Peptides against a protein of PDB entry 2YKT. Designs and how they scored, part 66

Target 1, 231 residues: chain A of PDB entry 2YKT
Amino acid sequence: SRSEEMHRLTENVYKTIMEQFNPSLRNFIAMGKNYEKALAGVTYAAKGYFDALVKMGELASESQGSKELGDVLFQMAEVHRQIQNQLEEMLKSFHNELLTQLEQKVELDSRYLSAALKKYQTEQRSKGDALDKCQAELKKLRKKSQGSKNPQKYSDKELQYIDAISNKQGELENYVSDGYKTALTEERRRFCFLVEKQCAVAKNSAAYHSKGKELLAQKLPLWQQACADPS

## One batch from the design tools (peptide; aimed at target 1 L108 Y112 C192)

Design b2_p28_6_s4 (made by RFdiffusion4, then SolubleMPNN; from b2_p28_6, 16 letters changed)
Fold by OpenDDE base, seed 3:
Structure b2_p28_6_s4 (fold): chain B 231 residues (1-231), chain A 28 residues (1-28)
Amino acid sequence: as target 1 above (231 residues)
Amino acid sequence: SSAELEELRKLSEEYEKELEEFEKELEE
């Protein structure tokens, strides 16, 4: 029936969220944690590299003919430090605003969806059972009427059951239809939540990249000219 | 469009609120 088909579609939406979306989201979070760890590793390694660059700058500053190049090397290391600070801020946001929040919500969502689906199924079944009962009663009444010498005695009651069946069928169809719309909305909300959290991270990432570009654009021309300018 | 973005934002917020309410119900 139409209602049965719609019911199946509704259940399939919930199942898709629970069995496809949520596991995929957990994997996404895991990959995000790996990415965060790798970036932290890069940060640490970069610190060592630029600390070594500072040492080269110190040697230049101690030289007789390359003193000004020492300042250049120090500036390069300082710009890196500032860029690194922006990266650390981005990583904190990535962790706190995306990964942690998604992790908390995905775990809770499994329980939520289970409860929501169960509630829907219970009410759908209740309405279906009520409809089936009325249909069964009508069938019994018709059997009595066929065996009776006075079938007209049951005519009013038959009409009442027919009306009740029609009303209950309409109610069931509407409930299942609304249930399907609700399920689709639930799915959409979850994707929207992911998109919004990712947008926040993207905004912070853009700030990091912008700051880096700004700092390097300011200093790079000076550094490029440094070897041509005698001390 | 701006209207579409606002709709997405609202849906996200509604989802978050609904889960929070459910969490409270589980703790009771």
Scores: peptide ipSAE 0.370, ipTM 0.871, DockQ to the pose 0.754
OpenDDE base, seeds 1, 2, 4, 5: peptide ipSAE 0.028, 0.279, 0.089, 0.201; ipTM 0.543, 0.818, 0.625, 0.773

Design b2_p28_7 (made by RFdiffusion4)
Pose (drawn by RFdiffusion4):
Structure b2_p28_7 (pose): chain A 225 residues (1-144, 151-231), chain P 28 residues (1-28)
Amino acid sequence: SRSEEMHRLTENVYKTIMEQFNPSLRNFIAMGKNYEKALAGVTYAAKGYFDALVKMGELASESQGSKELGDVLFQMAEVHRQIQNQLEEMLKSFHNELLTQLEQKVELDSRYLSAALKKYQTEQRSKGDALDKCQAELKKLRKKPQKYSDKELQYIDAISNKQGELENYVSDGYKTALTEERRRFCFLVEKQCAVAKNSAAYHSKGKELLAQKLPLWQQACADPS
Amino acid sequence: EELEEFIEEESEEYTKEMEEFKEELEEE
């Protein structure tokens, strides 16, 4: 009887994956694409800014008394080119290693989940029907206490076997369904961890490049007196 | 550490399951 409760829980897990998880995953993919389109806009504009900044650096390089300021502005643009390309690296860890792989999985999953739930429902119903029929045949023999005919015993053995088979099938089906759900959340968490490692390398690169150059930049217009 | 290894193991199993299911579709 708890078996029937477990049977409904299992159907509910497959329904939750197909109707809640995968659609939300479709939405997450769409937000990721928008995010990348936006990140591309920033990388492009950062280019215009830094070229405008190099132009100022060229002007200071050609003047009397401000040449070193020209060097400082060149170095600022250069630091940004090095930071940006550590960002473009985190960006492709986003496209090839996250968005593409998620889209690939979710595409195949619709058919896979519809087929798995269906196969499970058919197998569980077939085992339930065979058990009910064996039990009906037994009830017929028994109707027309510590005594049992040869045939009654054979039915009792068969009912015991089929009941054990049905309960194991429902028990394993539930474990499998929870595992399908955990595997989809685990893959999502792994793809995010990978993009996160690249975000750590990007931010670490920025801290050190700036920690190296920033004091010299702050000194360039200090009072020499 | 143990949790991370667990997540990686379950993610590999999911990838392998999807690759096998894709091969079955190609055969059809």

Design b2_p28_7_s1 (made by RFdiffusion4, then SolubleMPNN; from b2_p28_7, 12 letters changed)
Fold by OpenDDE base, seed 2:
Structure b2_p28_7_s1 (fold): chain B 231 residues (1-231), chain A 28 residues (1-28)
Amino acid sequence: as target 1 above (231 residues)
Amino acid sequence: SSEEKEIKELSEELEKEQEEFAEELEKE
């Protein structure tokens, strides 16, 4: 029936969230933690590289013929330090505003969805059972009427059962339809939350990249000219 | 029922977390 099909669709939405979306989201969080760790590793490795660059700048500053190139090398290291500080701020936001919040939410959501699905199933079954009982009673009444010497005695009661069945069928169809809309809304809400969180990360990332671009665009022409300038 | 109370409490908690996040996005 239409109601049975819609019921199966509703259950499938909840099952898809619980069995596909939530496990995939947990994997996404795990991959995010790996990415964070790798970026922290890059930060540490970059510090060693630019500390070594500073040492080269010190040697240039101590030379007679390359003293001005020492300042260039120090500026290169300083711009890197500023870019790296912006990256560290972005990583803190990435951890605190995305990963931690998603991890907390996905754990609570598993319990919520299980309870919501169970509530829907219980009420759907209750309405279905009530309808089935009315249909069974109508069938029994019709059998009694056919075997009776006075079938007209059961006419009013037959009409009452027909009306009750029609009303209960309509109520079940509406409940299942609303249940399906609710389930789709729950699914959409989860995707929207992920998109919104990822938008916040993208804004923070854009700020990091913009700052780096601005600093490098300002200084790079000066550094490129440094070797052409007389000592 | 105990289950309905749990659903309500969990729903309210999830909604609160979403509202707090939406407010943070508007401040940025």
Scores: peptide ipSAE 0.024, ipTM 0.556, DockQ to the pose 0.088
OpenDDE base, seeds 1, 3, 4, 5: peptide ipSAE 0.019, 0.021, 0.019, 0.035; ipTM 0.475, 0.498, 0.478, 0.555; seeds 3, 5 fail the geometry check

Design b2_p28_7_s2 (made by RFdiffusion4, then SolubleMPNN; from b2_p28_7, 13 letters changed)
Fold by OpenDDE base, seed 4:
Structure b2_p28_7_s2 (fold): chain B 231 residues (1-231), chain A 28 residues (1-28)
Amino acid sequence: as target 1 above (231 residues)
Amino acid sequence: SSEREEIRKLSKELEEEIEEFKEELEEE
């Protein structure tokens, strides 16, 4: 029946969130933490690299013929420092605005969804049972009427059960329909939340990349010119 | 700007598709 199909779909939405979405989200968070750790590692490794570059700049500054190139190397290291600061800001945002918030939400969600599904199932069953009871009573009444010498005496009661069945069927259908809409909304809100948090990360990432691009675009021509100029 | 608008359109289209699907289920 239509109501049975919609009921099945409703349950499947909740199950999909609980058994597919939430576990996948937990995995996503875990992968995010790994990514964060790797980026922190990049930060550390980059520091060592550019500190070594500074050392090369010091040597150039101490030379007789390459002194000006020392300043260039120092500038390269300084630009890196500024870019790295932007990366650190991005990482803070990544942690605080995405990972932490997703983790908090997914942790609470299991209990919430379980309760919501249970509530829906209980009420759906209650309405279904009431409908089934009326249908069964009508069937019994019709059997009794067929065996009677005066079937007409049951006509009013038959009509009452028909009306009751119609009303209960409508109530069940409406309830299940609303339940399905609610379930779909719950699913959508979770995806929207994820998208919104990813958008925040994307904005911060864009800022990092933009700053790096700007700094390098400003300085790179100067550095290239220094290489072309005779000492 | 154009990309953001496209995302908004896609989001709305998704919402409409969901509503259409709901209507189809209600008609069955």
Scores: peptide ipSAE 0.032, ipTM 0.554, DockQ to the pose 0.044
OpenDDE base, seeds 1, 2, 3, 5: peptide ipSAE 0.006, 0.000, 0.005, 0.000; ipTM 0.328, 0.253, 0.309, 0.299; seed 1 fails the geometry check

Design b2_p28_7_s3 (made by RFdiffusion4, then SolubleMPNN; from b2_p28_7, 15 letters changed)
Fold by OpenDDE base, seed 3:
Structure b2_p28_7_s3 (fold): chain B 231 residues (1-231), chain A 28 residues (1-28)
Amino acid sequence: as target 1 above (231 residues)
Amino acid sequence: SSERKEIRELSQEYEEEIKEFEKELEEE
């Protein structure tokens, strides 16, 4: 029946969220943690590299013919420090605003969806059982009427059952239809949540990239000129 | 845009629903 088909579709939406979306989201969080760790590793490794660059700047500053290049090397290291600070801020936001929040929500969401599905199934079954009962009673009444010498005695009761069946069928169809819309909305909300959180990540990433671009664009012409000018 | 507004609203609704459910679990 139409109601049975729509019921199956409704259950399939909940199952898809629980069995496909949420596990995929857990994997996404895990990959995010790996990405965060790698970027933190980059920050640490970069510190060592630019500390070594500072050492080269010190040597230049102590030289007779390359003193001005010492300042250039120090500026390069300082610009790096500022870029790394911006990266660390981005990573902190990435951790606190995306990963932690997603992790907490995905864990709770499994329980939420299970409860929501169970509630839907319980009410759907209740309405279905009530309909089946009325149909069974109508069948019994018709059988009794066929065996009776006065079938007209049961005509009013038969009409009452027919009306009750029609009403219960309509109620079941409406409930399942609303259930399906609700399930689709649940799915859409979860994707919207992911999109919204990823937009925050994108904004933070844009700030990091913008700061780096700005600092390097400002200084790079000066650094390039320093080698062309005799001391 | 209308789409951006919808995404934000639906995201917020999801957060609210999860918070409400968390509260229900704490009350049990």
Scores: peptide ipSAE 0.247, ipTM 0.812, DockQ to the pose 0.900
OpenDDE base, seeds 1, 2, 4, 5: peptide ipSAE 0.246, 0.130, 0.139, 0.226; ipTM 0.811, 0.661, 0.665, 0.799

Design b2_p28_7_s4 (made by RFdiffusion4, then SolubleMPNN; from b2_p28_7, 17 letters changed)
Fold by OpenDDE base, seed 1:
Structure b2_p28_7_s4 (fold): chain B 231 residues (1-231), chain A 28 residues (1-28)
Amino acid sequence: as target 1 above (231 residues)
Amino acid sequence: SSEQEEIKKLSKELEEERKRFEEELKEE
């Protein structure tokens, strides 16, 4: 029946969230943590590299013929520091505004979805059982009427059951339909949440890339000219 | 009636879970 099909669809949505979406989201979070760790590692390694560059700058500053190049090397290290600060801000956002929040949500969601599905199933079953009962009673009544010498005695009661069945059928169909819409909304909400959190990360990433591009675009011509124009 | 009572209980539980979920969202 239409209601049975819709019911199956509804349950499948909840199952998809619980059995596919949520596990995939947990994996996404785990991969995000790995990515964060790797980027932190890059940050650490870069610090060592540019600290060594500063040392080279110090040596240049102490030289007789390369003093100005010392300043260039220091500027290179400073620009790196500024870019790194932007990266750290991005990573902070990545952690706090995406990973942590998703982790909290996915943890809470298991209980929520379980309760939601259980409620839906219980109420759907209750309505279904009530409908089935009325149908069964109507069938019994009709059987009794056929065996009776006075079938007219049962006519009013038959009409009552017919009306009750019609009403209960409608209620069940509406409930299941609404349940399906609700389930789809729940699914959409979760995807939207992910998208919104990822947008926040993207915004911070854009800021990082923009700042880096700006700083390097500003300084690189100066650095490139440094060897050609000794002071 | 027993089913209705169960539905009522589940509704309450769901509402509580929803509330927790929303509260966490606000704290974020």
Scores: peptide ipSAE 0.131, ipTM 0.748, DockQ to the pose 0.042
OpenDDE base, seeds 2, 3, 4, 5: peptide ipSAE 0.096, 0.098, 0.063, 0.031; ipTM 0.715, 0.716, 0.684, 0.605; seeds 2, 4 fail the geometry check

Design b2_p28_8 (made by RFdiffusion4)
Pose (drawn by RFdiffusion4):
Structure b2_p28_8 (pose): chain A 225 residues (1-144, 151-231), chain P 28 residues (1-28)
Amino acid sequence: SRSEEMHRLTENVYKTIMEQFNPSLRNFIAMGKNYEKALAGVTYAAKGYFDALVKMGELASESQGSKELGDVLFQMAEVHRQIQNQLEEMLKSFHNELLTQLEQKVELDSRYLSAALKKYQTEQRSKGDALDKCQAELKKLRKKPQKYSDKELQYIDAISNKQGELENYVSDGYKTALTEERRRFCFLVEKQCAVAKNSAAYHSKGKELLAQKLPLWQQACADPS
Amino acid sequence: EETEEFIEEESEEYTKALEEFQKEEEEE
């Protein structure tokens, strides 16, 4: 009987994956694409900014008394080129290693989940029907206490076997369904961890490049007196 | 570390289940 409770829980897990998880995943993929389109806009504009900044650096390079300021502005643009390309690296860890792989999985999953739930429902119903029939045949023999005919005993053995088979099938079906759900959340967490490692390398690169150059830049217009 | 290895294992098992299901559908 708790078997029937478990049977409904299992159907509910497959329904939750197909109607809640995968659609939310389709939405997450769409937000990720918008995010990348936006990140491309920033990388492009950062280019225009830094070229405008190099132009100022060229002007200071050609003047009397401000040449070293020209060097400082060149170095600022250079630091940004090095930071940006550590960012473009985190960006491709986003496209090829997260968005593409998620889209690939979710595409195949619709058919896979529809088929798995269906196969489970058919197998569970077929085992339930065979058990009910065996039990009906036994009830017929028994109707027309510590005594059992040869045939009654054979039915009792068969009912015991089929009931054990049905309960194991529902028990394993539930474990499998929870595992399908956990594997989908695990893959999402793994893809996010990978993008995160590249965000750590990007931010670490920025801290050190700036920790190296920033004091010299702050000194360039200090009072020499 | 152990948690990360576990996540990777479960993610590989998910990929393998989809690949096997696709191969079975192609054979039919």

Design b2_p28_8_s1 (made by RFdiffusion4, then SolubleMPNN; from b2_p28_8, 17 letters changed)
Fold by OpenDDE base, seed 1:
Structure b2_p28_8_s1 (fold): chain B 231 residues (1-231), chain A 28 residues (1-28)
Amino acid sequence: as target 1 above (231 residues)
Amino acid sequence: SSEREELLKLSKEYEESLKEFEEEEEKE
C-alpha cells in the first residue's frame, strides 16, 4: 500500500542517518583530529626552523659586512611567528567550534534518532493496528450479515465501520507522510549543521590565509631589496 | 541570501532539538 511504502521510506531515512551519516561523521571527526594533529606538528617543526633562522640573523648582526641582513632575518622570523599565531587561533577554532561540537552532538544524536524513530514506529503501529482491527470487525460483520435472514439489521453498523476505516486510513497516510517529511528534514538539518560548522572553519582559515598573505606581501619586497641595497 | 538564512535556521533548529532532547533525558 501507499502508506506501507512511505513507512518503509521513512524508516530508511532514519536508518541512513543512523547507519551511514553518523558513522561517516564520526570518521570525519577522527580525520579532523588527525589533520589538527598534523598541523600542530607543522607548527612545532616550523618553530624549530625559524628559531634556527633567528640564529642565522644573530650571526649576520655580528658580521662586519652583513649587519643589516640580520634585521631582515629577524623580521622573517617575526612574520612567521605572527602567521603561526594566526594558525593556532584557527586550530583552536577548528577544535572547539567544529570537532568538539560535532563529537558531542553525534553521540547525543544517536540517542535522539533512536527515540525519534521509536516514537514514530510506535505511533505508526498504533494507527495501523487500529485500522486493522476495524477492518477485521467489518469483515466479521459482513459474514454475520451474509448468514442472516435480516441483513438490513447490520447495514447501519457496516456504514459506520466503512467510515471509520476511511478515516483511520486517511489518518495513517497523513501521519506516515508527515513522518517522512520530518525524517527528511532531520537529515537535511544535520547536513546544514555540518555545512554551517565547516563555514565557520572556512572563515577562520580565510583569516589565517589573508593575514599571511598581507604580511608577506608587505615585507617580501623589503627583504628582496635588502640584498640589492646594502647599508 | 534567503538560502543562507534557511540553512542557518535549520542548523539552529537542529541544535535546539538536541538541547531539548538532552534536557528531557536528564529529567528521566
Scores: peptide ipSAE 0.357, ipTM 0.859, DockQ to the pose 0.836
OpenDDE base, seeds 2, 3, 4, 5: peptide ipSAE 0.353, 0.347, 0.356, 0.354; ipTM 0.858, 0.856, 0.859, 0.859

Design b2_p28_8_s2 (made by RFdiffusion4, then SolubleMPNN; from b2_p28_8, 15 letters changed)
Fold by OpenDDE base, seed 1:
Structure b2_p28_8_s2 (fold): chain B 231 residues (1-231), chain A 28 residues (1-28)
Amino acid sequence: as target 1 above (231 residues)
Amino acid sequence: SAEKEELRKLSKEYEESLEKFKKEEEEE
């Protein structure tokens, strides 16, 4: 029946969220943590590199003919520090606004979806059982009427059952239809949440890239010219 | 855009639904 098909579709949506989306989201979170760790590692390694660059700058400053290049090397290290600070801010946001929130919500969501599905199933079954009962009663009544010498005695009651069945069928169909829409909305909301959180990360990432681009664009010409214009 | 606002709305509704559920669980 239409209602049975729609019921199966509804359950499948919940199952898809619970068995595919949520596990995939958990994996996404795990991969995000790995990515964060790697970026933190890059930051640490970069610090060592630019600390060494500062040392080269110190040597230049102590030299007889390359003193001005010491300042250039220091500026390079300072620009790196500023870029790394921006990266750290991005990573903090990535952790706090995306990973932590997703992790907390995905655990809660498992219980939420289980409860939502159970509630839907319980009510759907209740309505279905009520319909089945009414249909069974009508069938029994018709059997009695067919065997009776006075079938007119049961005509009014038969009409009442027919009306009741029609109403219950309509209610069941509406409930299942609404359930399906609700399930689809639940799925969509979760994707929307993910997209919105990822957008926040993207904004922070854009800020990081913009800052780096601006700083380097400003300073790079100066650094390049420094070798041509000895002090 | 209207689409952007819809996405924000749906995202917020998701958060609200979970928060509501969390409160209900805590009361049980």
Scores: peptide ipSAE 0.376, ipTM 0.866, DockQ to the pose 0.849
OpenDDE base, seeds 2, 3, 4, 5: peptide ipSAE 0.369, 0.361, 0.372, 0.365; ipTM 0.864, 0.860, 0.865, 0.862

Design b2_p28_8_s3 (made by RFdiffusion4, then SolubleMPNN; from b2_p28_8, 14 letters changed)
Fold by OpenDDE base, seed 3:
Structure b2_p28_8_s3 (fold): chain B 231 residues (1-231), chain A 28 residues (1-28)
Amino acid sequence: as target 1 above (231 residues)
Amino acid sequence: SSAEEERKKLSEEYEESLEKFKKELEEE
């Protein structure tokens, strides 16, 4: 029936969230943590590299003929420090605004969805059972009427059951239809949440990249000219 | 945009629904 098919669709939405979306989200969180760790590793390695660059700058400053290049090398290291600070801010956002938020909610969400599905199933079954009961009673009444010498005695009751069946059928169909819409909305809310949190990270990432671009664009021409202007 | 507003709203509704559920669990 229409209601049965819609019921199946509704349950499938909940199952898709519980069995596909949430596990995938858990994996996404895990991959995010791995990515964060790798970026932290890059940060550490970069520090070592630019600290070594500073040492080269010190040597230039101590030289007789390359003193001005010492300042250039120091500037290069300083620009890196500033870029790194922006990266660290981005990573904090990535951790706090995305990973932590997703991790905290995904476990609770499993329980939430289980409860929501159970509630829906219970009510759907209740309405279905009530409908079936009315249909069964009508059938019994009709059999009784057919065997009776006075069928008119049962006419009012028959009408009452017909009306009840019609009402209960409509109610069931509406409930299942609304249930389906609700389930789809639940799914959409979760994707929206993910997108919103990812957008926050993207904004911070954009700031990091912009700052780096600006700093390098400003200084690179100066650094390129430094060797042409010996002191 | 209207799409962004809708997304933001739905995201907030998700958070609210979970928070409500959490409170219900604490009351049991």
Scores: peptide ipSAE 0.457, ipTM 0.904, DockQ to the pose 0.860
OpenDDE base, seeds 1, 2, 4, 5: peptide ipSAE 0.455, 0.455, 0.457, 0.455; ipTM 0.904, 0.904, 0.905, 0.904

Design b2_p28_8_s4 (made by RFdiffusion4, then SolubleMPNN; from b2_p28_8, 14 letters changed)
Fold by OpenDDE base, seed 1:
Structure b2_p28_8_s4 (fold): chain B 231 residues (1-231), chain A 28 residues (1-28)
Amino acid sequence: as target 1 above (231 residues)
Amino acid sequence: SSEMEELKKLSEEYEQSLEDFQKELEEE
């Protein structure tokens, strides 16, 4: 029936969230943690590289003919430090605003969805069973009426069951329809949450990239000029 | 944009639903 099909669709939405979305989200969190760790590793490695660059700047400053280039090398290292600070801020956001938030909610969400699905199933079954009972009673009444010498005796009860069946059918259909809409909304809200949290990370990432671009765009011509025109 | 506001709203509703559920669990 249409109601049964809609019921199946509703259950499938919840099952998709529970069995596909949430496990995928857990994997997403795990991959995010791996990515964070790798970026921390890059940060550490970069620090070593630019610390070594500072050492080269010190040597230039101690030289007789390349002193001005010492300042350039120090500036390069300082720009890196500033870029690195922006990266660290982005990583903090990535951890705190995305990964932690998702991790804290994913387990609770599993329980939430289980409860929501169970509630829906219980009520759907209750309404379905009530409908089936009325239908069975009507059939039983009709059989009694056919075997009776006075079928008119059962006419009023038959009408009452017909009306009850119609009402219960309508209630079931409405409930299942609303259940489906609710389930779809649940799915959408979870994607929206993910997108919203990812947007926050993206904003911070944009700030990191913007700052890096700005600093390098400002300084690079000066560094190039220092090589071309020694002071 | 209106779409982004709707996105934010749905995200907040998700968070609220979990918060409410957590409270229900604590009351049991």
Scores: peptide ipSAE 0.366, ipTM 0.861, DockQ to the pose 0.849
OpenDDE base, seeds 2, 3, 4, 5: peptide ipSAE 0.362, 0.359, 0.363, 0.361; ipTM 0.860, 0.859, 0.861, 0.858

## One batch from the design tools (peptide; aimed at target 1 L108 R189)

Design b2_p29_3 (made by RFdiffusion4)
Pose (drawn by RFdiffusion4):
Structure b2_p29_3 (pose): chain A 225 residues (1-144, 151-231), chain P 29 residues (1-29)
Amino acid sequence: SRSEEMHRLTENVYKTIMEQFNPSLRNFIAMGKNYEKALAGVTYAAKGYFDALVKMGELASESQGSKELGDVLFQMAEVHRQIQNQLEEMLKSFHNELLTQLEQKVELDSRYLSAALKKYQTEQRSKGDALDKCQAELKKLRKKPQKYSDKELQYIDAISNKQGELENYVSDGYKTALTEERRRFCFLVEKQCAVAKNSAAYHSKGKELLAQKLPLWQQACADPS
Amino acid sequence: EAYEAFVKEIAEEVFSEEEAELFLELMFS
């Protein structure tokens, strides 16, 4: 009987994956694409900014008394080119290693989950029907206490076997369904961890490039007196 | 092991060979 409760829980897990998880994953993929489209806009504009900044650096390079300011502005643009490309690296860890792989899995999953739930429902119903029939045949023999005919005993053995088979099937079906769910969350967490390692390398590169160059930049217009 | 065998069985029933291999690679990555 707890078996029937477990049977409904299992159907519910497959329904939750197909109707809640995969659609939310479709939405997450769409947000990720928008995010990358926006990140491309920033990388591009950062280019225009830094070229405008190099133009100022060229002007200071050609003047009397401000040449070293020209060098400071060149170095600022250079630091940004090095930071940016550590960012473009985190960006491709986003496209090829997260968005593409998520889209590939979710595409195949619709058919896989529809088929797995259906196969489970058919197998569980077929085992239940065979058990009910064996039990009906036995009830017929028994109707027309510590005594059992040869045939009654054979039915009792068969009912025991089929009941054990049905309960194991429902028990294993539930464990499998929870594992399908956990795998899909684990893959999502893994893809996010990978992108996060590249965000750590990007931010670490920025801290050190700036920690190196920033004091010299702050000194360039200090009072020499 | 029973889980992997179930997933392989279902994947081979519903997909072509290349799609089943790709799904399994992503599923057990």

